# Peptides against a protein of PDB entry 4HTP, part 26

Target 1, 231 residues: chain A of PDB entry 4HTP
Amino acid sequence: SQTVASHVPFADLCSTLERIQKSKGRAEKIRHFREFLDSWRKFHDALHKNHKDVTDSFYPAMRLILPQLERERMAYGIKETMLAKLYIELLNLPRDGKDALKLLNYRTPTGTHGDAGDFAMIAYFVLKPRCLQKGSLTIQQVNDLLDSIASNNSAKRKDLIKKSLLQLITQSSALEQKWLIRMIIKDLKLGVSQQTIFSVFHNDAAELHNVTTDLEKVCRQLHDPSVGLSD

## One batch from the design tools (peptide; made by RFdiffusion4, then SolubleMPNN)

Design b1_p10_7_s2 (from b1_p10_7, 4 letters changed)
Fold by OpenDDE base, seed 3:
Parts: structure tokens; C-alpha cells; sequence
Structure b1_p10_7_s2 (fold): chain B 231 residues (1-231), chain A 10 residues (1-10)
């Protein structure tokens, strides 16, 4: 069955997240998220106009926006050090070179940007001159690859984990990879709380999540902002 | 206009 996530570029989500992060005020951050969500709902209504009983929802995007609430897929088993080594190999960076050392020693402030401790930002600056300007992945494809990584981690298939990571990396811009890293590490640094995200999504979302701890149920049951839990 | 907005308008 066709899903909204199969049509939405991952780049659109990343651009929205970038706007949210760069916004200083809470109101502006909320506006950017709301605009993305409203566009998603409009597309959903158009895509499923003739189908009343669909399970499709905002869940594929929500689980990437709130990765710390992920409960469906198992742990990735990926840390910053693994990603650093992978990038050094993939980009053929000199091991003793400046960029390789930045990735490996990401906790040490080495530059003017103050990005110490934020591996994703350090990776972004290394990747920016070396990667494609535009990615080709949809939100569904990103989730499929992440599911593969988690499954293969549980099965201890390191070679298949690497394969899926390479697919993600080679089909993503530097900006998309920055956000992908943050999703994997489960720290987006948006400057907006989980409560705010839920409140913008639906008035009853926080309550339903507190009871069920099921992000998919929250997204599916509260897909329509005008239909409440008591409805 | 984002790609998503274009798709929603179709």
C-alpha cells in the first residue's frame, strides 16, 4: 500500500529540522514544525481520498523526530566512534590528517565553531565539501534502512550493518547525514521539548503517549487534529 | 515551496 512516507523526500524533513534548530524563539520553532505537519496531513488526505480505512499516519516521520521514544526497532549498536571510522574509510581520509582526527577526537574543541561534543556537526563540516548536494532517499527508505541496521545488529551481522550504512551515506547530502546521525544517536538538539512536539501534533497526544508509550498508536489514533480521544 | 507542498497541491 502507498504511504505518505514513500513520497516525502528525507531532505524535506531535514530542511524542516534545520529551520527549527536555527530558529531562536519557541513560536518560530513551532511554526516550522506545524507547516511540515500540515503539508503531510494534506498530502495524506489527497493520497487516501478513496480509502477510509488506512493505517498510514505521521508515525514514519514522528519516530525520526522523537527517536528517543522509538520502541519498535531494536538498538542500532552504532556509536560515534564507529561512524568516525566508517567515514575515514569511505572518504579515504588520511588517518593522521586533520579531518580524520576531528572525527575521532570530536569531544576536543579543535575549531572556531564550538562544536565540541557534537559529532553530527563535526561530520557535517567534513562531509560538506565531499558529498552530494542533494540526497535521493524518501522517509520510508530511511526507515527501511534503519530497520535493517537494527535487525542486523541483533543478529550480529556486522557486514550487513555496514552495507545499510553505506547506502544511507552515499544517497544523502551532508545536511541529511547530520540529521541522520542525530537520529541514530537519539539527540536532535532542536531546542523544543517532546511536550511541545506532541502539543502541536494533537491536544491529546501527550496524554495518550503517557498511557500507551506507543508512538504509532498516538500518530494513528490522533491523526485528525479535530478528533479527540473522547470522540 | 517544498517538495511535500508540491505533492500536496496535486
Amino acid sequence: as target 1 above (231 residues)
Amino acid sequence: MTALEKLAAE
Scores: peptide ipSAE 0.040, ipTM 0.744, DockQ to the pose 0.903
Fold by OpenDDE base, seed 5:
Structure b1_p10_7_s2 (fold): chain B 231 residues (1-231), chain A 10 residues (1-10)
Amino acid sequence: as target 1 above (231 residues)
Amino acid sequence: MTALEKLAAE
């Protein structure tokens, strides 16, 4: 079935997240999220104009924006050290080289950017001169690959985990990989609270999530901002 | 216009 997520480039979400992160004020952060959400809803209405009973919702994006609330997908089993080693291998970085050491020792402040402890930012700067300028993945494809990683982690199929990671990496820009890493590690560092994200999405979203702890249900039942829980 | 807005306009 057709979904909004199958049409939306992952790059669009990442660009939105980047704008949110760079924004200093709460109001500006909210504006960027709202603009993305409104565009998503408009596209949904256009895509499904002839279909009343669809299960499609903002869930594919929301679960990437609030990855700590993920309950459908099992654990990835991926840590920063695994990613560091993978990048060193994939990019053929000298093991004793500056960039390899930055990735492996990401907790130690070595640079002028103050990115110590933020593996995703360190990875971004290593990747920027070495990877594609534009990614090709949709939000749906990213979620499919993440599902594969989680499933294969549960099954202890390390080779297949690596395969899916390579697909993500080779089809993503440095900026997209920065955000993908943060999604996997479950720390986006947006500077906006979960409550704020829910409040912008729907007035009843926080309440429904508190009761159900089901992010998909929240996104589906409260898809229309004008229709409340009591309606 | 964002990429999403462009897609919605198609």
Scores: peptide ipSAE 0.037, ipTM 0.726, DockQ to the pose 0.689
Fold by OpenDDE base, seed 2:
Parts: C-alpha cells; sequence; structure tokens
Structure b1_p10_7_s2 (fold): chain B 231 residues (1-231), chain A 10 residues (1-10)
C-alpha cells in the first residue's frame, strides 16, 4: 500500500529539522514543524482521497523526530566510535590525518566551530566536501534501513549492519547524515520539548502517549487534528 | 518550496 512516507524525501525532513534547530525562538521552531506537518497531512488527504480506513499516518516521520520514544524497533547497537571508524574506512581517510582524528576525538575538537561533544556536527563538516549534495532516500526507505540495522543488531549480524549503514551513507547528503546520526543516537537537539511536538501535532497527543506509550497509535488515532479522543 | 509541498499541491 502507498504511504506518504514512501513519497516524501528524507531531505525534506532534514531541511525542516535544520530550520527548527537554527531558529532562535519557540514560535519560529513551532512554525517550521507545523509547516511540515500540514504539508504531510495535505499530501495524505490527496494520496488517500479514494481510500477510507487507511493505516497510514505521520508515524514514519514522528518516530524519526522523537527517536527516544521508539518502541517498535530494538536498539541499533551503534555508537559514535563505530560511526567514526566506518567513516574513516568509507572515506579512505588517513588514520593519522586531521579529519580522522576529528571523528575519533569528537569530544575535544580542535576546530573553530565549537562543536565539542556533538559527533553529528563533526561528521557533517568532514562529509560536506566529500558527499553528494542531494540524497535520494525517502522517509520510508530510511525507516526500512533502520529497521534492518536494529534487526541485524539483535541477530548479531555485524556485516549486515555495516551493509545497511553503507546504504544510508552513500545515498545521503552531509546534512542528511548529520540528522541521521542524531536519530540513531536519539538526540536531535532541536531546542523544543517532546511536549511541544505533541501539542503541535494534536491537543490530545501527549495524553494518549502517556497512556499507550505507542507513537503509532498516537499518530493513527489523532491523525485528524479536529477529531479528539472523546469523539 | 519543498518537494513535499509540491506534492501536496498537486
Amino acid sequence: as target 1 above (231 residues)
Amino acid sequence: MTALEKLAAE
């Protein structure tokens, strides 16, 4: 079945997240999220115009925006050190070179950008001159690859984890990889709370999540912002 | 205008 996520470029989500992060005020952050959400809902209505009772929802995006609330897929088993080593290998960086050392020593960067402790930002600057400018992945494809990583981690298939990571990396821009890393590490640093995200999504979203702890149920049951829990 | 916005407008 067709889903909104199968049509939405991952780049669009990343651009939205980047705008949110760069915004100084809460109102501006909320505006950027709302614009993305409204566009998603509009596309959903158009895509499913002739189909009632679809299970499609904002869930594929929501689980990437609030990765700390992910309950469907298990742990990735991926840390910054693993990613650093992978990038050094993939980009054929000299091990004793400046960029390799930046990735490995991301907690104590010597650079001018002040990105100490943020591996994703360090990776971004290393990747920017070396990666494609525009990624090709949809939100659905990103979720499929992340599902694969989690499944293979549970199965202790390290080679298959690497394969899926390589697919993510080779089909993503530096900016997309910055956000992908933050999704995997489960810290987006958006500057907005979970409560704010839920409140913008639906007035009853926080309450329903508190009861169910199920993001998919929240997104599905509260897909229409005009229909409440008591309706 | 994002790709999503373009798709939603069609």
Scores: peptide ipSAE 0.038, ipTM 0.738, DockQ to the pose 0.919
Fold by OpenDDE base, seed 4:
Structure b1_p10_7_s2 (fold): chain B 231 residues (1-231), chain A 10 residues (1-10)
Amino acid sequence: as target 1 above (231 residues)
Amino acid sequence: MTALEKLAAE
């Protein structure tokens, strides 16, 4: 079935997240999120104009924005150390070289950026001169690949996990990979709370999530900001 | 204008 997520570039989500992160004030952060959400809803209405009963919702994006609330997808089994080793191999980095050591020792960076403990930022700077300028993945494709990783982790198919990771990496810009890493590690560092994200999405979103703990249900039931829980 | 905004305007 046609979904909004199948049409939206992953780059658009990442650029929005980057704008949110760089914004200093809560109001500006909210504005960037709202603009993305409003565009999504507008496209949804256009895409599904002749289909009143669809399961499509903001969920594909929301689960990437709030990855710590993911309940449908099983654990990835991916940590920073695994990603570091993968990047060293993929980028053919000298094992004793500066960039390899930065990735492996991401908790104690010697650099000027103060990105201690943020593996995604360390990876970004290593990737920036080496990766594509523009990615090609949609939000749907990213979620499909993440689903594959989780499934293969459960099945202990390490080679297939690597294959899906390579597909994500080779089709993503450095900026997209920065955010993808944060989604996998489940820490986006947006500087805006979960409650704020829910409040912008829908007035009843936080309440429904507190009761159901089901992010998809929240997104489906409350996809229309004008229709409340009691309606 | 993002690609999403462009798509939403079509």
Scores: peptide ipSAE 0.042, ipTM 0.751, DockQ to the pose 0.906

Design b1_p10_7_s3 (from b1_p10_7, 3 letters changed)
Fold by OpenDDE base, seed 5:
Structure b1_p10_7_s3 (fold): chain B 231 residues (1-231), chain A 10 residues (1-10)
Amino acid sequence: as target 1 above (231 residues)
Amino acid sequence: MTVLEKLALE
């Protein structure tokens, strides 16, 4: 079935997340998230105007924004060290070169940017001069690939994990990969709380999630901001 | 206007 996520570029989500992260004030962070959400809902209404009973919701985006609350997808089995090695291989970086060492020793402060300990930021700067300027993946495609990674991790199929990772990487900009890494590692560093994200999404979202711990159910049942949990 | 917003207008 047709979904909003199948039409929304992953780049749009990443750009929104980037704006949120760069914003200093809570109000500005909230504004950027709200703008993305409102656009999503508007597109949903247009896409499904003739179909009242759809299961499509904000869930495909929400599970990437709040990856620590993921319950449907199993563990990826991916750490920073694995990604570092993959990038070194993919980009054909000399092992003793500056960029390879930055990736492998990401916890050690190197340079003036203060990015020590943030692998995604370090990766971004390595990738920026080497990757596509614009990615081609939709949110749905990203989720499909992440599903594949989780499934293959469970099945201990390392080769297939690598295949899916390569698809993600080769079809993504440096900025998109920064956020993808953070989604996989489950730390977005947005500077806004889970509670705030839920409150912007729907007034009853935090309550429903607290009871059900089901992010999809939250997104589906509370898709309409005007329809409450008690309605 | 974001790509998403443009898509919503199509």
Scores: peptide ipSAE 0.044, ipTM 0.743, DockQ to the pose 0.782
Fold by OpenDDE base, seed 2:
Structure b1_p10_7_s3 (fold): chain B 231 residues (1-231), chain A 10 residues (1-10)
Amino acid sequence: as target 1 above (231 residues)
Amino acid sequence: MTVLEKLALE
């Protein structure tokens, strides 16, 4: 069946996340998230206009926005050091070069930028002059690749993990990779709480999640903001 | 306008 996630570029989600992160106030952060969510719901209604009782929901996006709440996908087994080594190899960076050392020693402040300890930001600046300006992946494709990584990690298939990572990297902009890294590491640094995200999504979302701990169920059952748990 | 926003208007 058709899904909204199969049509939405991953770049659109990343742009929204970037706007949220750059916003100073809670209200502005909420506005950016709400605009993305509203657009998603409108597209859902249009896509499924002639099909009732679809299982499609905001879940493919929500699980990337709140990666700490992921329960369906198993552990990736990926750390910053692994990503650093992969980028050095992929970008053919000199091992003793400035950029390679920045990636490997991301916890040590080496510059005027307060990015020390944030691997995703360090990676972004290394990638920006070296990668695509626009990515080609949809949200569905990103989730499929992440599923592959988790599955292959469980199966201890290191070569297949690398293959999926390379596909993610080579089809993504620097900005998209910044956010992808944060999704994998499970720390988006949005400056907005989980409670706020749920509150914007649906008034009953936090309650349902507290009971079920099932993010997909929350997204599916509370897809319509006008229909509550008791309805 | 994002691609998502454009899609929502179709």
Scores: peptide ipSAE 0.045, ipTM 0.744, DockQ to the pose 0.944
Fold by OpenDDE base, seed 1:
Structure b1_p10_7_s3 (fold): chain B 231 residues (1-231), chain A 10 residues (1-10)
Amino acid sequence: as target 1 above (231 residues)
Amino acid sequence: MTVLEKLALE
């Protein structure tokens, strides 16, 4: 069955996240998230017109926005050091060069942007002059690749993990990779709380999640913002 | 306008 996530570019999500991150106030952050969500719901209604019994929901996006609540896929087994080494190899960076050292020593202040400790930002600046300007992945494809990584990590298939990572990297812009890294590391640094995200999604979302701890169930049952838990 | 917004209008 067709899903909204199969049609939505990952770039659109990343652009939204970037806007949220750059926004100074809570209200502006909420606005950007709400706009994305509203567009998603509108497209859902159009895509599933005349199909009342669908399981499609905001879940594919929500699990990327709230990666710390991911329970369906297992651990990726990926840390910053692994990504640093992968980028050095993939980009053929000199090992003693400035960019390689920035990636490996991401915790040490470099004095340039104040991004010490934020691997994703450091990676972004290294990638920006070297990557595609526009990515080609949909949200569904990103989730499929992340599922593959988690599954292969469980199976201890490092070669297949690398393959999926390379697919993600080679088909993503520097900006998309910044957010992808943050999704994998499970720290988006949006400046907006989980509670706020849930409250914007649905008034009953936080409550349902607190009871079920099932993000997919939350997204399915509360797909319609006008229909509550008691209804 | 994002691709998502465009798709939602179609």
Scores: peptide ipSAE 0.046, ipTM 0.745, DockQ to the pose 0.942
Fold by OpenDDE base, seed 3:
Structure b1_p10_7_s3 (fold): chain B 231 residues (1-231), chain A 10 residues (1-10)
Amino acid sequence: as target 1 above (231 residues)
Amino acid sequence: MTVLEKLALE
């Protein structure tokens, strides 16, 4: 069956996250998230107008926005050092060169940008002049690749992990890769709390999550903002 | 206008 996530470009989510991060005030951050969510719900209604009892929900996006709450897929087994080495190889960076050293020593300030300790930001600046301007992946495809990585990590298939990572990287812009890295490392640095994200999604979302710890159930049961837990 | 908004109008 068709899902909203199979139609939504990953770039649209990343642009929303970028706007949220750049916004200084809580109200503006909330506005950007709400706009994305409302658009998603509208598309859902249009896509499924003739179908009842669909399991499709905001879950594919929510699990990327709140990756620290992911419970369905196992650990990726990916750290910053692994990504650094992969980028050095993929981009054919000299190992003793400036960009390779920036990636490997991401915790040490090397430039005018206060990006020390944020591997994703350092990677972004290395990737920006070297990568595609526009990615081609949907949210569904990103989740499928992340599922593959987690599954293959559990199976200790390092070759297949690398294959999926290469597919993610080669089909993504520098901006998309910045956010993808943060999703994998499970730290988005949005400047908005989990509670705020839930409150914007649905008034009962935080309560339901506290009881079930299941993001998919939260997104499915509370898909309609006008229908509460007690209804 | 986002891709989502365009798709919803289709």
Scores: peptide ipSAE 0.043, ipTM 0.735, DockQ to the pose 0.791

Design b1_p10_7_s4 (from b1_p10_7, 4 letters changed)
Fold by OpenDDE base, seed 4:
Structure b1_p10_7_s4 (fold): chain B 231 residues (1-231), chain A 10 residues (1-10)
Amino acid sequence: as target 1 above (231 residues)
Amino acid sequence: MTRLELLAAE
């Protein structure tokens, strides 16, 4: 079945997240998220105009925006050190070079940008001059690859994990990889709370999530912002 | 028209 996520570029989500992160005020952050969400819902309505019983929802995006609430996908088994080593290998960075050391020692304040402790930001600056300017992945494809990583982690297939990671990396811009890393590490640093995200999504979202802890169910049942839980 | 709406029109 067709999904909105299969049509939405991952870059669009990342650009939205970037705008949210860069926004100083809560209201501005909310605006950016709302704009993305509204666009998603409009696209959904257009895509499924002739289909009334679809299970498609905002879930594919929501699970990337709130990766800490992921319950369907098992653990990735990926840490910053693993990613650092992968990037060093993939980019053929000198092991004793500045960029390799930045990735490996991302916790140490070595840069002027104050990005110490934020591996994704460190990676971004290393990747920016070395990778694609524009990615090609959809949100669906990103989720598929992340599913593969989780599955292969459970199966202890490290080589296949690497393969999926390479697919993600080679098809993503530096900005997309920044956010992808944060999704994998499960820390987006948006500066907006989970509750705020839920409140923007639907008035009943926080309540439903508190009861079910099922993000997909929240997204499906509360897909229409005008239809409440009691309806 | 949002970018997503544009994509839907394609």
Scores: peptide ipSAE 0.034, ipTM 0.714, DockQ to the pose 0.422
Fold by OpenDDE base, seed 3:
Structure b1_p10_7_s4 (fold): chain B 231 residues (1-231), chain A 10 residues (1-10)
Amino acid sequence: as target 1 above (231 residues)
Amino acid sequence: MTRLELLAAE
C-alpha cells in the first residue's frame, strides 16, 4: 500500500531540519516543525481518503527526527571514521590533502568555521562543491536503505553496507548528507528538546512514549491531534 | 498551499 513517506522527498525533511537549526527562538523552531507535521497530516488525509484503518503514520519521519529513540532497527555499526574513509575513497581525495585531513581530524579546528567536533558540518563543506544540488530520495527510500545497513551490520556483510551507503551518498545533496550523517550518528543538534517535539506532535505523546518506548505506536495511536489516549 | 498539499493535489 502507498504511504506518505513514499511520496515525500527526503530533501523536504532536511530543509525543515535546517530551518529549525538556524532558528534562534523556541517559538520559531516549533513553527517550522509544526508546519511540516501539519502538511504531512493533510497529505495523509488526502492520500488515504478512500481507505480506512491504515497503519500509515508520521513514524517514518519521527524515527529520523528522534533517531536516539529508534528501537526497530539494530545498530548501524557506523562511526565518523568509517564515513571519513568512505568519503575520501568516493571523492578520490588525496589522503594527505587538506579535505581528507579535515574529515579524519574533524575534532580539531582547521578553518574559520567553528565546526570542531561536528563531523556532519565538516563533511558538508567538503561535499558542497562536489555533490549534486538536488537529491532524489524519498523518506521511504532513506529508511529502506538504513534498514538494509542495520540488517547487514548484524549479518557482518560489510560489502552490502558499503553498497547501501554509496546509494545514499550518490543520490543526496550535500545538505541532505549533512542531516543523514547526523541521523546515523544519532545527534541532530536541533536546539529543541525531545519533550518539545512530542508536545508539538500530540499532547499525550510524551506519556505514551514513556510507557511503551515505541515510536511507531506513538505515531499511529496519536496520529489525530484531537483524539487523546483517554478517548 | 504547502508542498505536501501540492503533491496530494496531483
Scores: peptide ipSAE 0.032, ipTM 0.693, DockQ to the pose 0.449
Fold by OpenDDE base, seed 5:
Structure b1_p10_7_s4 (fold): chain B 231 residues (1-231), chain A 10 residues (1-10)
Amino acid sequence: as target 1 above (231 residues)
Amino acid sequence: MTRLELLAAE
């Protein structure tokens, strides 16, 4: 079935997340998230205008924004060191070169940016001059590939994990990969709390999630901001 | 119209 996520570029989510991260004030961070959410809901209404009973919701985006609350997808089994090695291989970086060493030793401060310990930022700067300027993946495609990674991790199929990772990487900009890495590692560093994200999404979202721990259910049942839990 | 709305119109 047709979903909003199948039409929304992953780049749009990443751009929103980038704006949120760069914003200093809570109010500005909230504004950027709200704008994305409102656009999503408007798109949903247009897409499903003739279909009142759909299961489509904000869930595909929400599970990427709050990856630590993921319960449907199993563990990826991916750490920074694995990604570092993959990038070195993919980009054909000299193992003793500056960029390879930055990726492998991402916890050690190098340079003036203060990005030590943030692998995604280190990767971004390495990738920026080497990757596509614009990615081609939708949010649905990203989730499909992440599902594949999790499934293959469970099945201990390392070759297939690599295949899916390569698909993600080769079809993504440096900025998209920065955020993808953070989604996989489950640390977005947005500077806004889970509670704030839920509160912007729906007044009853935090309560429903607290009871059900089901992010999809939260997104589906509280899709309409005007319809509450008690309705 | 937002970017997403534009995409929906295509």
Scores: peptide ipSAE 0.032, ipTM 0.710, DockQ to the pose 0.380
Fold by OpenDDE base, seed 2:
Structure b1_p10_7_s4 (fold): chain B 231 residues (1-231), chain A 10 residues (1-10)
Amino acid sequence: as target 1 above (231 residues)
Amino acid sequence: MTRLELLAAE
């Protein structure tokens, strides 16, 4: 069956997350998230206009926005050091060069930028002059590749993990990779709480999640903001 | 308008 996630570019989610991160106040952060969510719901209604009983929901996006709450996908087995080494190899960076050392020693403050300890930001600046300006992946494709990574990690298939990572990297902009890294490491640094995200999504979302701990169930059952748990 | 918004308008 058709899904909204199969039509939505991953770039659109990343641009939204970037706007949220750059916003100073809670209200502005909420506005950016709400705009993305509303657009998603409108597209859902249009896509499924003639199909009333669909299982499609905001879940494909929500699990990337709240990766700490992921329960369906197993562990990736990926750390910053692994990504650093992969980027050095992929970009053919000199091992003793400035950019390679920045990636490997991301915890050590080397510059005027307060990016020390944030691997995703360091990677972004290394990638920006070296990668595509626009990515080509949809949210569905990103989730499929992440599923592959988790599955292959469980199966200890290192070569297949690398293959999926390379596909993610080569089809993504620097900005998309910044956010992809944060999704994999499970720390988006949005400056807005989980409670706020749930509150914007649906008034009953936090309650349902507290009971079920099932993010997909929350997204599916509370897809319509006007229909509550007691209805 | 984001691409998502454009898709929603179709």
Scores: peptide ipSAE 0.035, ipTM 0.720, DockQ to the pose 0.885

